# Peptides against a protein of PDB entry 6J07: the designs that were tried, part 116

Target 1, 107 residues: chain A of PDB entry 6J07
Amino acid sequence: GQRGWFCGSVSQDLRQFWVAEGGTISDPRAADFLFSCDASHPDTLRIYQSLDYIEDNATVFHAYYLSAVANAKIKNSVALGHFILPPACLQKEIRRKIGSFIWEQDQ

## One batch from the design tools (peptide; made by RFdiffusion4, then SolubleMPNN)

Design b2_p30_3_s1 (from b2_p30_3, 20 letters changed)
Fold by OpenDDE base, seed 4:
Structure b2_p30_3_s1 (fold): chain B 107 residues (1-107), chain A 30 residues (1-30)
Amino acid sequence: as target 1 above (107 residues)
Amino acid sequence: SALAEAAEFYERLLKNAKRLEEALKAREAA
């Protein structure tokens, strides 16, 4: 099973989808996946400053990944790496490299 | 530079994500 943590910025719908797909919800330390929709949310900020994150033992993903998975027609067609949510202070420079994030393109 | 540092950080995140996927795959297979 997969364990996920959810920032308060993530909708209940996405959380419900995670559980419906067999996932469980846990605290950040026990979670395999850390989902957020807002890098500036206090919950997410606490992740970024945690030892696990600093030591590369944690990765924050944008919860839009779950929406993409839900809408995917082909299994495993959604690349998790495309949904990495970096700290807000780095996003501008990262966009200069890779372009707009996927979750921003649907707006 | 800021751009270079950000790029390096992002690349590290990508590697972290890949490592996670591999770890999860291994766990499910066990």
Scores: peptide ipSAE 0.551, ipTM 0.881, DockQ to the pose 0.559
Fold by OpenDDE base, seed 3:
Structure b2_p30_3_s1 (fold): chain B 107 residues (1-107), chain A 30 residues (1-30)
Amino acid sequence: as target 1 above (107 residues)
Amino acid sequence: SALAEAAEFYERLLKNAKRLEEALKAREAA
């Protein structure tokens, strides 16, 4: 099974979908996936400041990934890399490289 | 430059995500 942590910014619906798909919810240290909808949320900021994140042992993903998976005909067709949620202070420059984030386009 | 630093950081995040996917795949195969 896959373990996920959820920022307080993530809706209950997305959390429920995660569980319905066989996922479990855990603390950030035990989680495989870290989901957030707001890079500026205090919960997410604490992740960015954590040693695990600084040492590349953690990656934050936008929870919209779960919505994309839910709507996809083939779940494996959704690229996880498209849903990386970087710290807010870096997003402007990253957009210059890749364009607007996918969750900003369809919501 | 700021752009270069951000790009390098993003590339590192991509690599981290890929590593996670590979690890999860290996775990499922076990």
Scores: peptide ipSAE 0.550, ipTM 0.881, DockQ to the pose 0.559
Fold by OpenDDE base, seed 2:
Structure b2_p30_3_s1 (fold): chain B 107 residues (1-107), chain A 30 residues (1-30)
Amino acid sequence: as target 1 above (107 residues)
Amino acid sequence: SALAEAAEFYERLLKNAKRLEEALKAREAA
């Protein structure tokens, strides 16, 4: 099984989908996946400031990944790497490098 | 530069994500 943590910015629908797909919900320290919809949310900020994150033992993903998986014909066709959610202070420069984030393109 | 530093950071995140996927795959196979 896979363990996930969810920022308060993530909808209950996406959380329910995670559980329906066999995932469990845990605290950030025990989680395999850290999901957020807002890099500036206090919950997410605490992750970025944690030792686990600083030491590269944690990665924050945009929860839109779950929506993409839910809507995909083939779940494996959705690349997790496309949904990395970096700290807000770095997003501007990252967009200059790679373009708009995938979750922003659908808005 | 800020751009270079941001790019390097993002590349590191990509590597971290890849490592996570590999670790999870190995765990499921065990």
Scores: peptide ipSAE 0.553, ipTM 0.882, DockQ to the pose 0.561
Fold by OpenDDE base, seed 1:
Structure b2_p30_3_s1 (fold): chain B 107 residues (1-107), chain A 30 residues (1-30)
Amino acid sequence: as target 1 above (107 residues)
Amino acid sequence: SALAEAAEFYERLLKNAKRLEEALKAREAA
């Protein structure tokens, strides 16, 4: 099974989908996946400031990944790496390199 | 430069995500 932590910015629907797909919900320290919809949310900021994150033992993903998986005919067609949610202070420069994030394109 | 630093950081995040996927795959296979 996969363990996930959810920022308060993530909807209950996405959390329910995670559980329906066999995932469990845990605290950030025990989680495999850290999901957020807002890099500036206090919950997410605490992750970025944590020792685990600084030491590359944690990665934050945008929860839109779950929506993409839910809507995909082939779940494996959704690339997890495309949904990395970097700290807000770095997003502008990252966009200069890769373009707009996927979750911004569907808006 | 700021761009270079951000790019390097993002590449590191990509590697971290890949490592996570590999670890999860190994766990599921066990």
Scores: peptide ipSAE 0.551, ipTM 0.881, DockQ to the pose 0.557

Design b2_p30_3_s2 (from b2_p30_3, 16 letters changed)
Fold by OpenDDE base, seed 1:
Order: C-alpha cells, then structure tokens, then sequence
Structure b2_p30_3_s2 (fold): chain B 107 residues (1-107), chain A 30 residues (1-30)
C-alpha cells in the first residue's frame, strides 16, 4: 500500500485526503512518501538528518502535492517530481537555477 | 561548486521520486 508520513506542518485535511485516496499513515521509517510543508520544521529536519535520508532511501515532498491532486481535473496530471522538498540549503541553489518552486508560486 | 553539488543531490532525489511515482500509479490501478 501507499504508506505516508506527515510532518506536523501538514494540515489534517491533507492527511485525511491521503487516507481517503487509499493511503495509510505510518512513522517515517516505514513510510514511502514523506510529506511536509516546511523544510525548516523540526520534524522535517529530523528526516534530513536520519540514516534513511543520508543513505538516499528517503525523499521528502511538499504536501501541496496532495492539494494539487485534490483540485486537479486529472489527478494523473500532477507530477510528484515537481514537489520534491529538499533541505533549505539546497533549495537556494535549485531556485537560482530553475526558479521558484511550484508551491511558492501557487500559494 | 555549490550549485553542482546541489544538482547532484537533486538528481538523486529525482531518481528516487521516479520509483515512488510508479508506486502511486500502480496503487491507483488497484
């Protein structure tokens, strides 16, 4: 199944949507999909510092992905890859190259 | 350079994401 973890920065509504779409909620170690709305949130920072993340076995996504899916005419049109949430230090460099992230533009 | 290192890290994340996207796709079909 789709196992997800949610940072405390993510609203209950988005969590509920995940479950409604067939997902389950688990701890970050068991989760395949890690969602956050804030790369600087303590919960998210702990992910970035975790062994799984350091060993390239984890990826954090911005929870706005779920909002985009919920509101999309075609859910499959929303690309998860557009919602990768890297550490703040990396965001600065990425933003310089490709511009603002999608969640920064829409919100 | 810092940018090159960031790009390398980003590419790693993208690779992982592709795998996860496939999982999502399969889940929707079930």
Amino acid sequence: as target 1 above (107 residues)
Amino acid sequence: SPLEEAEKEYERLLKRTKELEEKLKKAEEE
Scores: peptide ipSAE 0.274, ipTM 0.767, DockQ to the pose 0.520
Fold by OpenDDE base, seed 4:
Structure b2_p30_3_s2 (fold): chain B 107 residues (1-107), chain A 30 residues (1-30)
Amino acid sequence: as target 1 above (107 residues)
Amino acid sequence: SPLEEAEKEYERLLKRTKELEEKLKKAEEE
């Protein structure tokens, strides 16, 4: 199954889509997929500070991934890797490497 | 440099993401 955690910054619509697609919602420790719309939100910050994240066992993704999947002609055409949401301190440098994030372009 | 450090961190995140993408694939088959 697909276990996901959602930051408070994520709308209920996106959460509902996750469930509609067969996902379940769990606490961040049990979840494989962590979604957020705000790297500075306290919920997300707690993830970045967690042992799981520090020990390379967790990744936060921008919840816009779910919107992209919902609107895609082919679901598997949307790459999860394009929606990695790193800590704010890294975003500036990452943008220099790969350019603006997809969610910044489409929103 | 800050960029090099960020790139290293990003690569770590990408590696983890690949693992998660495999999980998604398996979930779709269920």
Scores: peptide ipSAE 0.268, ipTM 0.761, DockQ to the pose 0.536
Fold by OpenDDE base, seed 5:
Structure b2_p30_3_s2 (fold): chain B 107 residues (1-107), chain A 30 residues (1-30)
Amino acid sequence: as target 1 above (107 residues)
Amino acid sequence: SPLEEAEKEYERLLKRTKELEEKLKKAEEE
């Protein structure tokens, strides 16, 4: 199954959508998919500081991914890779290379 | 440089993401 963790910054609606689509909610250590809407939220910061993240065993995604999936006309048309949520300190530099993040454009 | 460091970090995250995308794909097929 799909095990996800959610930062406190993520709405209950998106969490419910995840569950409705067959996902389960777990602690960050057990989860494969980590969702957040705020890279500066304490919950998310703890992820970035965790050993799993430092050892390249964790990735945080912007929860807007779930909204995009919910609104997609074609299944599998939403790329998870477009919703990587890096630490705030890296975001500015990433924008220089690839442009604004998708969640910044649509919100 | 800061940009190079960010690029390396992004590539790391992208690689991990590809692995997760594979998991999603398999789950959808089941």
Scores: peptide ipSAE 0.268, ipTM 0.761, DockQ to the pose 0.535
Fold by OpenDDE base, seed 2:
Order: C-alpha cells, then structure tokens, then sequence
Structure b2_p30_3_s2 (fold): chain B 107 residues (1-107), chain A 30 residues (1-30)
C-alpha cells in the first residue's frame, strides 16, 4: 500500500515528497506507513499507545527515510528497516544492542 | 519505486519489530 500517516513533527517537504512519489496521506488507522521525526511528539505517543501498535499491527518509521530516499542516487538502496522508530523508552537498549540509529549518524 | 520496496519490507518489519521490542521489554523488566 501507499497510504501514509505523518506526525506533526514531519516537515511539509517530506510529506510532499511522499505524495510526489505516489503516496497518499491518511489517518493512522488507515495508514500502512507511519512516519515521525520525534518519538516524544504527542502525535507519535498516541500511536504507541494505540491498540493497533500494542497488538503489533503498526510500525512507526523515522521520516528521515524519505529524505534519504530523496537524496539517494539509487533509491532502493535505502532500507526502510533501518528507520524503525521505537518508543523512547526502548531506544537506549536498541542502541546498545544493534548500534546507533541511522538518522542520528547522518545528521 | 521506493514506496514499492517499502511495501515489500513492511510485513517483515512488523514481525521483526515485535520480536525486538518484546526482547527489549523483557530485558528492561529484569
């Protein structure tokens, strides 16, 4: 699917890029892809507290993925899996076990 | 397209995310 939801923390430029690439913007319940730039933003926190997320039916991704795709010479060389954005409470453990997040490294 | 590739990964990501978060949650509770 091409349905995406965007946290208020995501710039309009990235939203426009999503649409330009064929995506549509929807509410989080209908969206397949949830994008955020801030795990502590109220919009994103509501996702983490939602039944869909708790039941493992939703994943939040850092919107930096879209920026990386936009700037890549080979677009499919950017792996979405590297941009999973977990709740802040889990991020320290994730960094310890699998390393720092890509969006932190490339900033 | 990037969106098509993302869709291919999506289902795998859901499973991976679940597994990862469960492991991390258990570790934090200990």
Amino acid sequence: as target 1 above (107 residues)
Amino acid sequence: SPLEEAEKEYERLLKRTKELEEKLKKAEEE
Scores: peptide ipSAE 0.146, ipTM 0.584, DockQ to the pose 0.084

Design b2_p30_3_s3 (from b2_p30_3, 21 letters changed)
Fold by OpenDDE base, seed 2:
Structure b2_p30_3_s3 (fold): chain B 107 residues (1-107), chain A 30 residues (1-30)
Amino acid sequence: as target 1 above (107 residues)
Amino acid sequence: SPLKEAAEFYERLLKRAARLEEAARAAAAA
C-alpha cells in the first residue's frame, strides 16, 4: 500500500481521492508520500526541519499532483518528480535553473 | 554557490521521487 501524509493546507477532496485510489493516511514519519499545498505552512515547515528530511529520507510533493492525476486523460502520465515541493528558501534558485513549477503555471 | 547547492539537493529529491514511483508501480502490479 501507499502511505501518505497531508499538510493541513491540502483539501479534503484531494485526501479522499488518495484514499479512493488505494492510499492510506498516516503520520509523516510512517508516510512514504508527503503532500502539501504550502511550503510555508507550519505542518510542512516541521517536515523540512525533521531529521528524515535533512538526511534525504523524505520528500514533500505539492498536492496538485493528485489533482493532475485525477484530471489526466492518460493514467500514469503525470510524473511525480514534477511536483517536488522544496523549502521556500530553495525555490528561487530552483526556478532560476528549471523555470516555474507546474502548480504555479496552472493557478 | 547557493544555486549549485540547491540544484544538487533538487537532484537528490528527483532520484527519490523516481524510486517512489517505481515502488508504487511494483506494489500496484503485485
Scores: peptide ipSAE 0.306, ipTM 0.769, DockQ to the pose 0.520
Fold by OpenDDE base, seed 4:
Structure b2_p30_3_s3 (fold): chain B 107 residues (1-107), chain A 30 residues (1-30)
Amino acid sequence: as target 1 above (107 residues)
Amino acid sequence: SPLKEAAEFYERLLKRAARLEEAARAAAAA
């Protein structure tokens, strides 16, 4: 099974989709997938400050990934790597390298 | 440089994401 944690910034609809797809919801320490819609949300900030994250044992993904999967004909056609949500302080530099994040492009 | 450090961090995250996807696929196939 896939264990996921969700920031308070993530809608219940996306959480429900995760569960409908066979995922379970857990605390961030037990979760393999950490989802957020806001790098500045207190829940997400606590993740960034955690030892697991600092020691490169955790990754936060933008929950828009789930929306993209839901709308895709082929589920695995949506690359999880495109939805990495790094701390706000790093986003500017990352954008310089790869361009605007995918969740920002259609807004 | 800040860009270099950010890029390296991002690459590590990408690698982890790939591993997570692979693990998820393996779990689904099991």
Scores: peptide ipSAE 0.308, ipTM 0.772, DockQ to the pose 0.545
Fold by OpenDDE base, seed 1:
Structure b2_p30_3_s3 (fold): chain B 107 residues (1-107), chain A 30 residues (1-30)
Amino acid sequence: as target 1 above (107 residues)
Amino acid sequence: SPLKEAAEFYERLLKRAARLEEAARAAAAA
């Protein structure tokens, strides 16, 4: 199964979708997928400050990924890599390299 | 440079994301 952790910034609807699709919810240490909607949320900041994250053993994804999957018309058309949510201090540099994040773009 | 360091970090994150997707796909197919 897919084990996920959710920042308090993530809606219950997205959490419910995760579970409906076969996922389970766990603490950050046990989770493979860490979801957040806010890099500045205290829950997410604690992840960025964790040993696992510092040692490059964790990745935070924007929960908009789940919304994109839910609304996708083509199976497997949504790439998880497009939804990496880096710390705020790195976002400016990343935008300079790859452009605006997908969740910041207009629909 | 800060840009280079950030880019390298991002590349590592992308590789991890790819591994996670692969694992999830394998689990779903099982």
Scores: peptide ipSAE 0.305, ipTM 0.769, DockQ to the pose 0.486
Fold by OpenDDE base, seed 3:
Structure b2_p30_3_s3 (fold): chain B 107 residues (1-107), chain A 30 residues (1-30)
Amino acid sequence: as target 1 above (107 residues)
Amino acid sequence: SPLKEAAEFYERLLKRAARLEEAARAAAAA
């Protein structure tokens, strides 16, 4: 089983997909996967400010990952690492290094 | 520099993501 937490910015459809694929929903402290669609959402900001995140024990992923998995022929073909959602203050520098985020390319 | 710090942070996140993905794959195969 996979334990996930969802920011309020994530749609119910994506949450339902997570559960349908065998995932469970938990609080951030118990979750292995933290999903958000908005780095500026208060829920996500609280994660970034938490000790778990500061101490490198947590990672926030863009929930668009779930949509990509749902649409892929081979689920394992979607790399989780491509959907890391860093704090807004770091995104500009990261874009300079690796380019635009995947979820921004499909706008 | 800000770019260096951001890159190092991102690399750590990538490594963590890889570990999580492998763990999930292993659990699914079991």
Scores: peptide ipSAE 0.303, ipTM 0.767, DockQ to the pose 0.490

Design b2_p30_3_s4 (from b2_p30_3, 17 letters changed)
Fold by OpenDDE base, seed 1:
Structure b2_p30_3_s4 (fold): chain B 107 residues (1-107), chain A 30 residues (1-30)
Amino acid sequence: as target 1 above (107 residues)
Amino acid sequence: SALEEAAKFYERLLKRAEKLEEKLKAKEAA
């Protein structure tokens, strides 16, 4: 199955969508997909500080990905890579490289 | 530099995301 973890910053609606699409919700260590809407939320910070993340064995995605998928008119038109949510300390340099994040553009 | 280090880290994340996306698509197709 598709195992996901959700930061407390993610709405219940998006969590329900994940489950409706066949996903399950698990703890961070068991999850393949980690979703958050706030890189500064304590839940997300704990992920960034974890050994799994430091050793490049975990990736945090912005939960807006799920909203984009739900509203997509073309199948597979939403790229997961566009929704990587890096630690706050790296976001400035990443924006310098790739521009504003997609979830910031749509707001 | 800080930019280079951040870029390298981001590229590693992109590579992982690609693998996860492939896994996701494979399950959706099944």
Scores: peptide ipSAE 0.368, ipTM 0.804, DockQ to the pose 0.522
Fold by OpenDDE base, seed 5:
Structure b2_p30_3_s4 (fold): chain B 107 residues (1-107), chain A 30 residues (1-30)
Amino acid sequence: as target 1 above (107 residues)
Amino acid sequence: SALEEAAKFYERLLKRAEKLEEKLKAKEAA
């Protein structure tokens, strides 16, 4: 099964979509997919500070990915890699490299 | 530099994301 964790910043609608698509919700240690809408939210900060994240065993994605998938004609057309949510302290430099994040473009 | 460090970190995250996406697609296709 697809196990996901959700930051408190993620709406219930997106969580429900995840479950509707066959996913389950778990704690961050057991989850394969970590979703957040705010890199500065305390829940997300705890992930960034966790040993799993520091040791490159975890990745946080912006939950807008789920919205994009829900709205896409072809689900596979939405690349998960475009929705990586890095720590706030790195976002400025990452934007310089790749441009504005996809979720920021739609705001 | 800060840019290089951020880039290297991001690349590691990208590689992990690609693996996760492959896993996701495999489960959806199965």
Scores: peptide ipSAE 0.371, ipTM 0.806, DockQ to the pose 0.530
Fold by OpenDDE base, seed 3:
Structure b2_p30_3_s4 (fold): chain B 107 residues (1-107), chain A 30 residues (1-30)
Amino acid sequence: as target 1 above (107 residues)
Amino acid sequence: SALEEAAKFYERLLKRAEKLEEKLKAKEAA
């Protein structure tokens, strides 16, 4: 199964969608997928400060990915890599590289 | 530079995301 962790910034609707699609909710250490809607939220900041993240063993994704999947005609058309949520301090430089994030465009 | 460091970091994250995505596809195909 798909094990996910959710920041407090993520709506209950998106969490419910994850479960409805067969996912389970776990603590960040057990989760394969970490979802957040706010890189500055205390929950997410704790992830960025964790050893798993520092050692490149964890990736935080914007929960808008789930919304995109829910609304997509073809599930595989939504690329997970487009929804990487980096620390706030890096976002400006990353935008210079890839442009505005998808969730910023669709909001 | 800050841009270079951020880019390298993002590339590492992207590679991990790709691995996770492939894992998801494999599970769906099984």
Scores: peptide ipSAE 0.362, ipTM 0.799, DockQ to the pose 0.543
Fold by OpenDDE base, seed 4:
Structure b2_p30_3_s4 (fold): chain B 107 residues (1-107), chain A 30 residues (1-30)
Amino acid sequence: as target 1 above (107 residues)
Amino acid sequence: SALEEAAKFYERLLKRAEKLEEKLKAKEAA
């Protein structure tokens, strides 16, 4: 199964979508997929400070990925890599490299 | 530089994301 963890910043609708698509919800250490809508949320900050994250054994994704998947017209047209949510302190430099994050473009 | 270090970090994250995406596809195909 698909094991996911969700920051408190993620809506119940997106969590329910994850489960409806066959995913399960678990604690961060057991999860393969970590979702958040806010890099500054305390839940997400704890992930960034964890040994798993520091040792490159964890990745946080913006939960907007799930919304994009739900609305996609073509299956597998949404790339997970486009939704990496890095720590706030690194986002400025990353934007300089790749441009604005995809979840920031709908404003 | 800060940009170079951020880029290296992001590349590592991208590689992990690709592996996770492949895992997702494998689970969906099963």
Scores: peptide ipSAE 0.368, ipTM 0.804, DockQ to the pose 0.529

Design b2_p30_4_s1 (from b2_p30_4, 17 letters changed)
Fold by OpenDDE base, seed 5:
Structure b2_p30_4_s1 (fold): chain B 107 residues (1-107), chain A 30 residues (1-30)
Amino acid sequence: as target 1 above (107 residues)
Amino acid sequence: EDYSHLSSKREKMSEEIKKLVRELRELYAK
């Protein structure tokens, strides 16, 4: 499906792009995709603290993915898996092992 | 755009990161 939830940290423009591409917006429990621009935002923190996330049934993605898709020459060339947004407390160690996040490189 | 294919890609491409997250959570939670 194309049901998405958006943290308050995500701009209205990116939300509108999602809808324009055929997506719908839902609550986090019903969403297939969870988007955020801030791992420390209260909305995102509630996701990380949820039972669904703790039990590995939820994944948070950085909303910059949508911007990357919008600007890509080939839409399917952008890998969603590279836009996973981990909890803030884990990002340093993850960055050490796999490198800087894509959204940080383009800042 | 049809985002149904993203579910499959998400699972495959995120496995390594998800594994790392779980390992770190287990390590830091004790």
Scores: peptide ipSAE 0.274, ipTM 0.717, DockQ to the pose 0.284
Fold by OpenDDE base, seed 4:
Structure b2_p30_4_s1 (fold): chain B 107 residues (1-107), chain A 30 residues (1-30)
Amino acid sequence: as target 1 above (107 residues)
Amino acid sequence: EDYSHLSSKREKMSEEIKKLVRELRELYAK
């Protein structure tokens, strides 16, 4: 499905893009996709603390994915899996092992 | 744009990161 939840850190423009592309907005429990621009935002922190996330049934994505999709010349050329947004406390270690996050590279 | 097809791609492409996240969480929880 195309049900999305958005952290308060995500701009209205990106939310509007999601809807314009056929997506709907829902609460995180019903959402197929969880978007955030800030792992430290209270909204996102609540996701990380939720049972669904702890039990590996939820994934948070950086909303920059939507920006990348919006600007992409080729449809489906942007890989959602590259936009996993892990908890803030883990990001440094993840960068050390995998490299800088794609949204950081594009900044 | 149809995002429904991204479910499978999401799982395949994110497994490495997800695995690392789990490992780190387990490590830091000790």
Scores: peptide ipSAE 0.283, ipTM 0.723, DockQ to the pose 0.293
Fold by OpenDDE base, seed 2:
Structure b2_p30_4_s1 (fold): chain B 107 residues (1-107), chain A 30 residues (1-30)
Amino acid sequence: as target 1 above (107 residues)
Amino acid sequence: EDYSHLSSKREKMSEEIKKLVRELRELYAK
């Protein structure tokens, strides 16, 4: 499916793009995709603290993915897997192992 | 765009990062 949840940190433009591309917006429990632009936002923190996330049944993605898709010259050239947004407390260690996040590189 | 196909790809492409997240969470939980 194409059900997405959006943290309050995500712009209305990106939400509208999601809908324009055929997506729907739902609560986190029903969503297939969870989007955020801020791991420290209260909305996102609630996801990280949820049972679904703790039990590895949920993944938060940085909403910059949608911007990248919108601007891509080649269809399917943007990999969602590269946009996983980990909890803030883990990001430094993750960067040491896999490098800076894409949304940080493009800023 | 049809994002439904990304469900499978998401799991494959996320494994490395998810593994790191799990490992680090376990360490920090101690």
Scores: peptide ipSAE 0.278, ipTM 0.722, DockQ to the pose 0.287
Fold by OpenDDE base, seed 1:
Structure b2_p30_4_s1 (fold): chain B 107 residues (1-107), chain A 30 residues (1-30)
Amino acid sequence: as target 1 above (107 residues)
Amino acid sequence: EDYSHLSSKREKMSEEIKKLVRELRELYAK
């Protein structure tokens, strides 16, 4: 499906883009995609603490993915898997192993 | 653009990162 949940840290512009591209907005439990711009935002923290996430049934993505898609010269060239947003406490070790996150490189 | 196709792609492309996250979570929880 195309149901998305958005953390309060995500701009209205990105939400509007999601809807314009055919997506709908739902609560986290019903969402197919969870978007956030801040792993430390209370909304996102609640996701990380949820049963779905603990049971590995949920994935949080950085909403910068949508911006990248919107600006991509080649459609479908942006890999969603590269925009996994892990809990803040794990990010340093993850960067050490696989490198800096894409949204950090473009800033 | 139809994002429904990203469901399977999401699973495939996220596995490596998910695996690492799980391993780290287990390590940090220990």
Scores: peptide ipSAE 0.260, ipTM 0.718, DockQ to the pose 0.296

